# Ledger of designs, part 285: peptides against a protein of PDB entry 7BDX

Target 1, 212 residues: chain A of PDB entry 7BDX
Amino acid sequence: EMGAAACTLLWGVSSSEEVVKAILGGDKALKFFSITGQTMESFVKSLDGDVQELDSDESQFVFALAGIVTNVAAIACGREFLVNSSRVLLDTILQLLGDLKPGQCTKLKVLMLMSLYNVSINLKGLKYISESPGFIPLLWWLLSDPDAEVCLHVLRLVQSVVLEPEVFSKSASEFRSSLPLQRILAMSKSRNPRLQTAAQELLEDLRTLEHN

## One batch from the design tools (peptide; made by RFdiffusion4, then SolubleMPNN)

Design b2_p26_8_s2
Fold by OpenDDE base, seed 5:
Structure b2_p26_8_s2 (fold): chain B 212 residues (1-212), chain C 212 residues (1-212), chain A 26 residues (1-26)
Amino acid sequence: as target 1 above (212 residues)
Amino acid sequence: as target 1 above (212 residues)
Amino acid sequence: SEERERRAREAREETRRLTAEIAAEL
């Protein structure tokens, strides 16, 4: 309980760039993000098919942790820190996104995907994530999620890859051969306007790359 | 462990006034400070004569909590919040300071005393603390501590009472009848310059009040 | 690049919105 309350407050204040800088400027940041990954992993492993109520102290704790990571990744120095000093956390997030079933822990997936997207704004971060083993299969696995917000954030992460020629060129063959085009086309007709737009933009980006 | 790491980061960033305002502006602050008191109380009750190693995760957690309270109390809106909305926490801090033996948990005592001193900057806070049952006996109990920093912060809290005529007048008889004058005189000869100065200043303040 | 800076600004605002929305649901 107390840990969850402290993490929740830390999450709330981590929306400030100055707070992110203060978090990272201390000697405790490395330990915090290391234990963060372990804690999130332990939580996901405990789910064994039971939909833990979103309202549990444990769930709130993990949401706060994922929220902190997302807020840190939204800042340039935070992205640099994560890519340079907390790669294991990025690996853990990628792993956990693969471990979760479609429709499972959708809000947590959204936070984790948003954190990865934020990291992908940094070219070094994008390279690191995209070079992770099973990254492309993971994207398609996640795109099979029934949740529109999960799919939206997957499409945004895919777009980050497509918009970077150096990264896309390394995976272009695997990407093209495995692309769930029918699924993306279906999303371009979604009633969710954000998902619809993201799918349309990605399809346009992909068409542009076919002509080049 | 994770809770301690989160609290430690929250403690570090709570040195900022903007962060304190952000902590208090949310709906989670009341719950946080309520659980803080309970957590600190549980920790002190667990000590049953064993000097818990200062390096334990539990100790670090409680230090961080006490540090957060101290940082919040250092800000005007934080003092107002504690006095208006977290009186139970102030009561808990006073209780815990009484429950601890001389020489026990000195660093925690220093943090708690500093938080009370910070609260005492607010007249409403000073009134609340000084009107607490056993407050004056508690001050003298704490002044028997062998730790110079504990004694220093006790003297500072005593000075906050002495410098406020409205507060001092209510307790003047009890204060004068129980004042450990010989102990304060001994502290005025301390090799610790901060303790020496605080004791000298308090003795001067007390002499001024005898002539009035 | 200007495009990266644009995306960084947008990501910050989206992060703020998303985290606030999720925090309100908890």
Scores: peptide ipSAE 0.352, ipTM 0.868, DockQ to the pose 0.249
Fold by OpenDDE base, seed 3:
Structure b2_p26_8_s2 (fold): chain B 212 residues (1-212), chain C 212 residues (1-212), chain A 26 residues (1-26)
Amino acid sequence: as target 1 above (212 residues)
Amino acid sequence: as target 1 above (212 residues)
Amino acid sequence: SEERERRAREAREETRRLTAEIAAEL
């Protein structure tokens, strides 16, 4: 209870750039983000057995942690910190996204995907996450989700890869050979306008890359 | 571990006025400060048995909570919030200061006393804490502490009472009859310059009140 | 660079929106 309440407040105030700078300017940041990864991993491992109620203190705690990571990654210095000093956390997020089944922990997936997208705005971050083992299969695993918001954030992450030639060239062969084109085409016809737009833009970007 | 780490970060960033405003502007503030009081009380009750190592995660957690309360009380809107909406927390802090023995949990006492002092800057807060049952005996209990920082913060709180005629008049008889004058005189000769100054100033203020 | 800066601004705004929406549902 108290830990979750404190984390929830920390999440709320971490929406400020100045608060992110203050978090990172302290000597506790490294430890905090290290334990964050461990806590998130422990939570996801606990899900395979009992239907932990989404409203549990543990669930709220993990949401707040994922929210803090997302807010930190939304700021330039936060992206740099995560990419330089919290790579294990990024690896953990990638792993957890792979461990979760389609339709499982949708809101947590959205936060984790948003954090990865935010990190991907940093070229060094984009390089790091895209070179992670199984990254391309993971994108398609996540894109198989029935949830439109999960799929939206996956498409945004895919777009981040496609829009960076230095990154895309390293995996272009695997990307093209495994691209779930029918799924992306289906998303371009979605009733969700954000998902529809993201899928259409990605299809346009992909067409541009095929003609060049 | 993780809860303590989150609270420690929240404590660090709560030194900012804007962060205090953000904490209080949320719908979670009331719940947070309610649970804060309960958590601090549970910790102090746990001390009577086992020498809980002062370096425990629980201890760090409670320090961070007390630090957050102190930082909130340092800001005008924070004082108003505590006095209007968190009176139970103030009562808990007063109780815990009474439950702790001289020399026990010195750092926690300092934070709690600093929070009470900060609240006392608000006239409504000063009225509230000074009208609490056993307030004057509590001041003298705390002033019996061997720790100079504890005693300093007690003297500052006493000064806040003495400098406000409307508050002091309500308890002046009890105050004068129970004043540990020899202890305050001893503090006015302390090698700690801050304690020495605070004791001297208080003695001057008391003399001024006796002649008027 | 300009595109990255645009995406950074949009990401900040979207993060704020997303976190507020999720926090309101919790």
Scores: peptide ipSAE 0.351, ipTM 0.868, DockQ to the pose 0.229
Fold by OpenDDE base, seed 2:
Structure b2_p26_8_s2 (fold): chain B 212 residues (1-212), chain C 212 residues (1-212), chain A 26 residues (1-26)
Amino acid sequence: as target 1 above (212 residues)
Amino acid sequence: as target 1 above (212 residues)
Amino acid sequence: SEERERRAREAREETRRLTAEIAAEL
C-alpha cells in the first residue's frame, strides 16, 4: 500500500517540468528507472496466472510508474535521459507491449505507448525505438487490439515513423510488405473521432510517400 | 526496492514548496499521510525483534517518509494540513519517539523531531504537540539520548515551548518540576557547537522567564 | 524543427490530459 501511495504522488507531481528536472538532476534517477523496468516486467509476467484486479496495489503501482515514465518522456531533458541513459527501460516497454495480449492491461499499454510516442519526438529516440528488433511486427500486433485508445497510440507512433524520412527509409520495405492497410482503413471509419482522424491522417501521409 | 526508490525520489522533490502544494492540492494526500503513520509505526514495532540494518529497503523507505513529513511541515500550508487534517500522524510521531530507546534509530528520531519542530512554528501546531499526553516526560526521555543531534532537536522543540507564553504557562509547573537542568547545563558545555549554543540559548530563555 | 517543437508541445498537453484522466480512474 505505502509504495503505491508514494509512487502515485510521485506520478502526480511529475507532471511538472521542474519536478522532472529535479528527479533527473539527482543521483538516484538511474536506479529508479532501472528498478521501474524490472517492476513493470515482474508485474506483466505475473499476469499469466492470476487475473490481477486493476485496483490492486501492485497494479496501481505499475500504472504510476508508467505514468512517471510518460511524464518524463514529455520533457526534452527527460527524453534525452531515457534515450541516453535508460535504453533498457525502453527495451522493456517494447518487450512488455509484445508480451501483453490484445485486450490485456489496456490502460498500461496506453501509458507505455504514450511514453514511446513521447520518446519518438526526439529523432534519436525515434531511431532507437524503430530499430528495435521486431518493432514493425509489434506495431501490427498492437494494432490488432480491440481497444480504440491502444490503436490510437499505435497509429501515432506509426505516424512518427512515417513522417521521418531517415527512419522510414530504413524500414520502408518491411513496412509496406506487412502494413495492415485494411485494418487502418477500418479505423478511418471508426466511431471514435480521435481514432478516425489519426487513421485518416496516417493514410494521407502514406499516400504522399507512395507518390514521392 | 521499488517502493523505497519511489519514496526517496518523492522525498527529494518534496524539498520544493511547489511540490508540497501539489501533493496537498491533490485528493491523495490524506491517504498518503495516513498510511505513512501506519508504515512508520509498523517499522518501529518490528525493531524490537530483529536488528534491522539501517541500510535495509524498509529503513530507507521509512527515512524517506519521515523526510517527506519534515519537508511538508517546513511549508506554511503543509503545517496547516498536518495540524488540521493529519493529527493522527503527529500523534504517531510522538508515540514512536517514546517507543524508541536512547541510541535507537537516531536518524529517524532526528527527522521526526525536525518535523515536530517545523509543526511547532505554527502556534496551533505547538499547542497541539505540547498538549499531547506525556509530552514533557517524552522531551526528557528524548533528551537522555546519547546522540547530540537528537538532543539538539529536542532542545529546539523545548525552546519553541518556552518562547510561547500561552503554551508555556499551561505546562510551566510540570516543566519546572521535572526540568533536567543538570543535563541541559552539561549540554551547554558540549563540544558540539550547535548543541552548545542551543543549550545556552535555552538556559537564557529559562532565566528570563523566571524573572518575569 | 518547428514541426518537432509543435509535436513536442502537443505531446506535453496530451500527456498531461492522459495521465490526469488515467489517474482519476484509478
Scores: peptide ipSAE 0.350, ipTM 0.868, DockQ to the pose 0.240
Fold by OpenDDE base, seed 1:
Structure b2_p26_8_s2 (fold): chain B 212 residues (1-212), chain C 212 residues (1-212), chain A 26 residues (1-26)
Amino acid sequence: as target 1 above (212 residues)
Amino acid sequence: as target 1 above (212 residues)
Amino acid sequence: SEERERRAREAREETRRLTAEIAAEL
């Protein structure tokens, strides 16, 4: 209980750039983000056994941790910190996104995907995550989720790769050969306007790349 | 481990006035400070059995909680919040200071005493804590501590009472009858210059009140 | 690039909205 309450407060205040700078300026940031990855991993591994209530203190704790990482990654100095000093945490987030089934822990997936999207704004971060083993298969696995918000954030991450020629050129062959075009086309017809727009924009970006 | 790490970061960033305002502006502040009191109480109650290593994660957690309370009380809006909405936490801090023996949990005592001193800057806070049952006996119990830093913070809290005529007049008879004058005189001869100064200033304040 | 700066600003605003929405549901 107390740990979850503390993490929830820390999450709330971490929406401020000045608070992110204060977190990173302390000597304890490295330890915190190291344990964060381990804690999130332990939670996801525990889900296969008991139907842990999504409203549990443990769930709240993990959501707050993922929220903190996302808020840190939304700031330029936070992205630099994660990419330079907490790569293991990024690897853990990629792993956990692969371990979760479609429809499982939707809100956690959204936070983790948003954290990776935020990291992808940094070219060094985008290079790091896109060069991770199984990255492209992972994107397509995540895009099979029935949740529109999960799919939206996957499409935005895909767009970050497509819009960077240096990164896209390295993966272009694998990307073109495995692209779930029919799935993206279906999303461009979604009743969710955000998902519809993201899918349509990505389709336009892909068409532009085929003509060049 | 993770809870202690989160609380430690929250403690560090709570040194900022803007972070204190953000903590209090959220809907979760009341719950956090309620659980804080319970957690601190549980820790102090656990000390009578096992020699809990002072360097344990549990100790770090409780120190961070006490540090957060102290930082919140250092800000005007934080004092107002504690005095208006978290009186149970103030009662818990007073109780825990009474439950701890001289020489036991010195650092925790210092943080708790500093939190009460910060609250005492608000006249409503000073009235509340000084009207608590056993407040004057508690001050003298704490002043028996062999630690100079504990004694220093007790003397500062005593000075806050003495310097407020409206509060002092209510307790003046009990204060004069129970005052450990010989102990305060001994502290005015301490090799610790901060303790020496605080004891001398209090003795001067007491002399001024006897002549009025 | 100006485009990266635009995306960075939009990501901050979206992160704020998303985290507030999720936090309100918990």
Scores: peptide ipSAE 0.349, ipTM 0.866, DockQ to the pose 0.229

Design b2_p26_8_s3
Fold by OpenDDE base, seed 5:
Structure b2_p26_8_s3 (fold): chain B 212 residues (1-212), chain C 212 residues (1-212), chain A 26 residues (1-26)
Amino acid sequence: as target 1 above (212 residues)
Amino acid sequence: as target 1 above (212 residues)
Amino acid sequence: MEELEERARRAREEARRTTAEIAAEL
């Protein structure tokens, strides 16, 4: 319980850039993010079935951890730190996104995807995650999620790849051959305006790439 | 382990006034400080003998918690919060200082005493702690500690009482009758310059009170 | 193409919003 409470407070204050800088300026940052990855992995491995008790101290703890990572990745120095010094955490996040079933741990998936998107703002971060084994298959698998917010954040991450010629060129063949176009088209007709817009923008970006 | 790491980071960033305000501005602050008291109490109750493994995750966790309380109490709004909304935590700190033997958990005692001193900067806080049952006997018992830093922070807290006429007047008789003058005189001859100075200043303050 | 700084700003705002929403549900 106390750990969850402390992490929750740390998560709340990590919305500030100055707090992120203070976290990263300390000597404990490396250890913290290493243990974060391990803790998140242990939690996902302990999940029995598809039922997640969101009210559990353990769930709250892991949500707070994922939130902290997201807030750190939202800052330029935080992205630099994660990509240079905490790659194992990024690998863990990618792995956990692959281990969780569609519809399972939706809120955690959203936070993890937001974290990856924030990392993808940095070209070095985008290169790192896009070169991860099974990255493209993972994107399409995640896009099968019944949750609109999960799909939204997947589409945003896909867009980050599409908008970066250096990254897209390396995966263009695999990307084009495996693109779940029908699924994206279906999302462009979603009642969720955020998902609808993201799918439409991605379709426009893809069309632009076909004409160039 | 993860809880200790999170608390340690929270402790580090809580040195900022803005972070303290952010912690207290959240809806989780009350719960956090309630559980903090319980956690610290559980730790002290679990201590076998006088040996504390400072390197344990549990010790680190409790140190970080005590550090957070100290940093919160260093800020005016934090003192107001503790005195109004977290009195049980203050009671717990006073109790734990009474439960720990001389020379036991020295660093924790220092942090707890610093917290109480910081609370004592606020007149309302000073009134609250000084009116606690056994407060004066507790001060003298703590002043028997072999650790110079413990004694230093006790002397600082004693000075806070002496410098506040409204508080001192209520306890003046008990204070004067039980004052360990020989112990304070011995501290005024300490090789530790901080302890020496604090003891000298307190002796001067006491002399001033006798002449007024 | 959205400027990197604008993407970063939006990411911070969205992170703050989403984290606050999730934290309120817990």
Scores: peptide ipSAE 0.091, ipTM 0.819, DockQ to the pose 0.250
Fold by OpenDDE base, seed 4:
Structure b2_p26_8_s3 (fold): chain B 212 residues (1-212), chain C 212 residues (1-212), chain A 26 residues (1-26)
Amino acid sequence: as target 1 above (212 residues)
Amino acid sequence: as target 1 above (212 residues)
Amino acid sequence: MEELEERARRAREEARRTTAEIAAEL
């Protein structure tokens, strides 16, 4: 209980840039983010097919951790820190996103995907993530999720790849050959306006690349 | 490990007034401080005469909690919150300070005493603390500690009582009859400059009150 | 630069929103 409460508060205050700077300016940041990855991994491994109740202290704690990572990655210095000093955490997040089944731990997936998207704002971060083994298959795996928010954040991450020619060129062949175009087209007709818009924008970006 | 790390970071960032406001502006503050008291109490009860290693995760966690309370109490709105909404935590801190033996959990005592001192800046807080059962005996019990920092913060809390006539008048008889004057005089000759100064100032304040 | 700054701003806003939404559902 106490750990979840403390981490939840830290999550809330980490929405501030100054708090992120304070977190990173201390000598505990490296250890914290190292343990964060381990904790998230342990949680996901413990799920073993059962939907752990979303309201458990453990779930809340892990959600808060993922939220902190997301908030840190939303800040330029936070992105710089994660990409340069906490790559193991990014690797862990990518792995966990692959380990989770469609519909499993939806909120955690959303937070983790948001964190990756935020990291992807940094070109070095985008390169690191996109060059990770199985990254493209992972995107399509995640895009199979029935949850509109999960899919939204996957599409945003895909868009970040597509919008960066230096990154896209390296994976363009695999991307084109495996692109779930029908799925994205279906999402462009979603009743969820955010998902619909994201899918439409991505389709426009993809069409632009086909003509170049 | 993770809980201690998260709480340690929260402690660090709570040194900012804006972070304290953010903590208190959320809907989780009451629960957090309630659990804080319980956690600290559980820790102290578990010590059962053995000096738990100061470097344990549990110890670090509790130190961070006490540090957060201290930092919250350093801010006006934080004092207001604690005194009005989290009195049980203050009661717990007072109790725990009594339960700890001289030399036991010195760092925790320091943090708890600092929190009480910070709360005592609020007249309502000072009244609440000083009107707590056994408060005066508790001060003298704590002043028996061999640790100079513990004694320093006890002296500061005593000074806060002495400097507030409305509070001091209510306990003046008990205070005068039980004052460990020889101990305070000995502290005024301490090689620790901070302790020496605090003891000297308190002795001056006490002398001023004897002439009024 | 402006595009990156705008993306970063939107990312912060979305992170804040999602945090609030998830926190409200928990």
Scores: peptide ipSAE 0.114, ipTM 0.821, DockQ to the pose 0.251
Fold by OpenDDE base, seed 1:
Structure b2_p26_8_s3 (fold): chain B 212 residues (1-212), chain C 212 residues (1-212), chain A 26 residues (1-26)
Amino acid sequence: as target 1 above (212 residues)
Amino acid sequence: as target 1 above (212 residues)
Amino acid sequence: MEELEERARRAREEARRTTAEIAAEL
């Protein structure tokens, strides 16, 4: 209980850029983010057995951890830190997104996808995550999720790849051959306006790339 | 491990006034400080049995909690919050300071005493803690500690009482009758310059009150 | 440069919103 409460408060205050700088300026940041990856992995591995109540202290703790990573990645110095010093954590997030089933741990998936999107704002970060083994198949696996918010954040991450010529050119053949076009087209007709807009924008970006 | 790491980071960033305001502005502050008191109490109760290694993750966790309380109490809105909404935590800190033996958990005692001193900057806070049952005997119990830093922070808290006429007048008879004058005089000859100065200043303040 | 800064600003705002929404549901 107390650990989850402390982590939740840390998550809340990490929305401030000055707090992110303070977290990273200390000698404890590396250790914290190392343990974060291990803790998130342990939690996801434990889900195969007991119906972990989504409202458990353990779930709250892992949500807060994912939230902290997201808030850190929202800041330029935080992105630099994650890509330079915490690559194992990024690898863990990619792994966990693959291990979770469609509809499983929706809120956690959203936070992890947001963290990866925030990392993708840095060209070095985008290169790193897009060059990870199985990245493109993972995007399509995640896009099969029934949750609109999961799908929204997948589409945003896909757009970050498509809008960067240096990154997109390396995977363009695999991307074009495996693109779940019918799924994206269906999302462009969603009643969720955010999902609808994201899918439409991505389809427009893809059309622009075919004509160039 | 992860809980202690998160709490330690929260402690570090809570040195900022803006972070304290952010902690208190959330709907989670009350729950956090309630659990804080319980966690600190559980830790101190566990010390009677096993030689808890002072360097344990549990010790680090409790130190970080006490540090957060101290940092919150260093800010005006934090003092207001503690005195208005977290009186049970203040009662717990007073209890734990009484339960700990001389020389036991020195660093924890220092942080708890600093938190009470910071609360005493608020007149409402000073009134509250000075009116607690056994407050004056507790001060003398703590002043028997062999640690100079514990004694320093006790003397500072005593000075806060002595310098406030409205508070001191209520307990002046008990204070004068039980004052460990020989102990304070010995501290005024300490090789520790901070302890020496604090003891000298308190002796001067006490002399001023006898002449008025 | 402006586009990157705007993306970063939007990412911070979205992270803040998501934090508030999830925190309210917990």
Scores: peptide ipSAE 0.089, ipTM 0.818, DockQ to the pose 0.253
Fold by OpenDDE base, seed 2:
Structure b2_p26_8_s3 (fold): chain B 212 residues (1-212), chain C 212 residues (1-212), chain A 26 residues (1-26)
Amino acid sequence: as target 1 above (212 residues)
Amino acid sequence: as target 1 above (212 residues)
Amino acid sequence: MEELEERARRAREEARRTTAEIAAEL
């Protein structure tokens, strides 16, 4: 309970750039983000296929941790820190996204995907995560999720890859051969306006790349 | 481990007034400070007379919590919040200071005394804590601590009472009848310059009150 | 540079919004 409450407060205040700078400027940042990855991994491994109640102290704690990572990655110095000093955490997040089944821990997946998207704003971050083993298969696995918010954030991450020629060129063959085009086309007709827009924009970006 | 790490980060960033405002402006502040009191109480009750290692995750966690309370009480809106909305926490801190033996949990006592001193900057806070049952006996009990920092912060709190006529007048009889004058005189000769100064100033303040 | 700054701004706003939404559901 108390840990979850403290992490939740830390999550809330980490929306401030100055708070992120304060977190990272201390000698405790490396330890904190290392333990964060381990804690998130332990939680996901403990799920034993059961959807843990979203309202559990453990779930709230892990949500707060993922939220902190997301807020840190939303800041330039935070992205730099994660890519330079917390690569293991990024690898852990990628692994956990692969370990979770479709429909499992939806809110956690959203936060983790948001954190990866925020990291991908930096070219170095985008390169790092996109060159991770199994990254393209992972994106398509995640895009099979029934949740519209999960799919939205997957599409945003895919778009970040597609819009960066240096990154896309390295994975273009695998990307084109495995692209779940029918699924993305179905999303472009979604009743969810955010998902619809993201899918439409991605389809337009992909068409532009076919003509170049 | 992770809870202690998160609380420690929260403690560090809570030195900012803006962070304190953010903590208090949320809907979670009441719950957080309620659980804080309960957690600190549980820790102190678990000590079973043994000096728990200062380096334990539990000790670090409780230190961070006490530090957060201290930092909140250092800000005007934080003092107002504690006195108006978290009186149970203040009562808990007073109780825990009474439950701890001389020499036990010295650093925790210092943080708790600092939080009470910070609360005492507000006249309403000073009134509240000084009118708590057993407050004067508690001060003298704490002043028997062998630790110079504990004694320093007790003397500062005593001085806050003595310097406020409205508060001191209510307890003046009990205060004068129980004052450990010899102990304070000994502290005025301490090799610790901070303790020496605090004891000298308090003795001067007390002399001024005898002549009025 | 401007495009990256705008993406970063949008990411901060979205992170803040999602944080608030999830925190309100908990």
Scores: peptide ipSAE 0.087, ipTM 0.818, DockQ to the pose 0.243

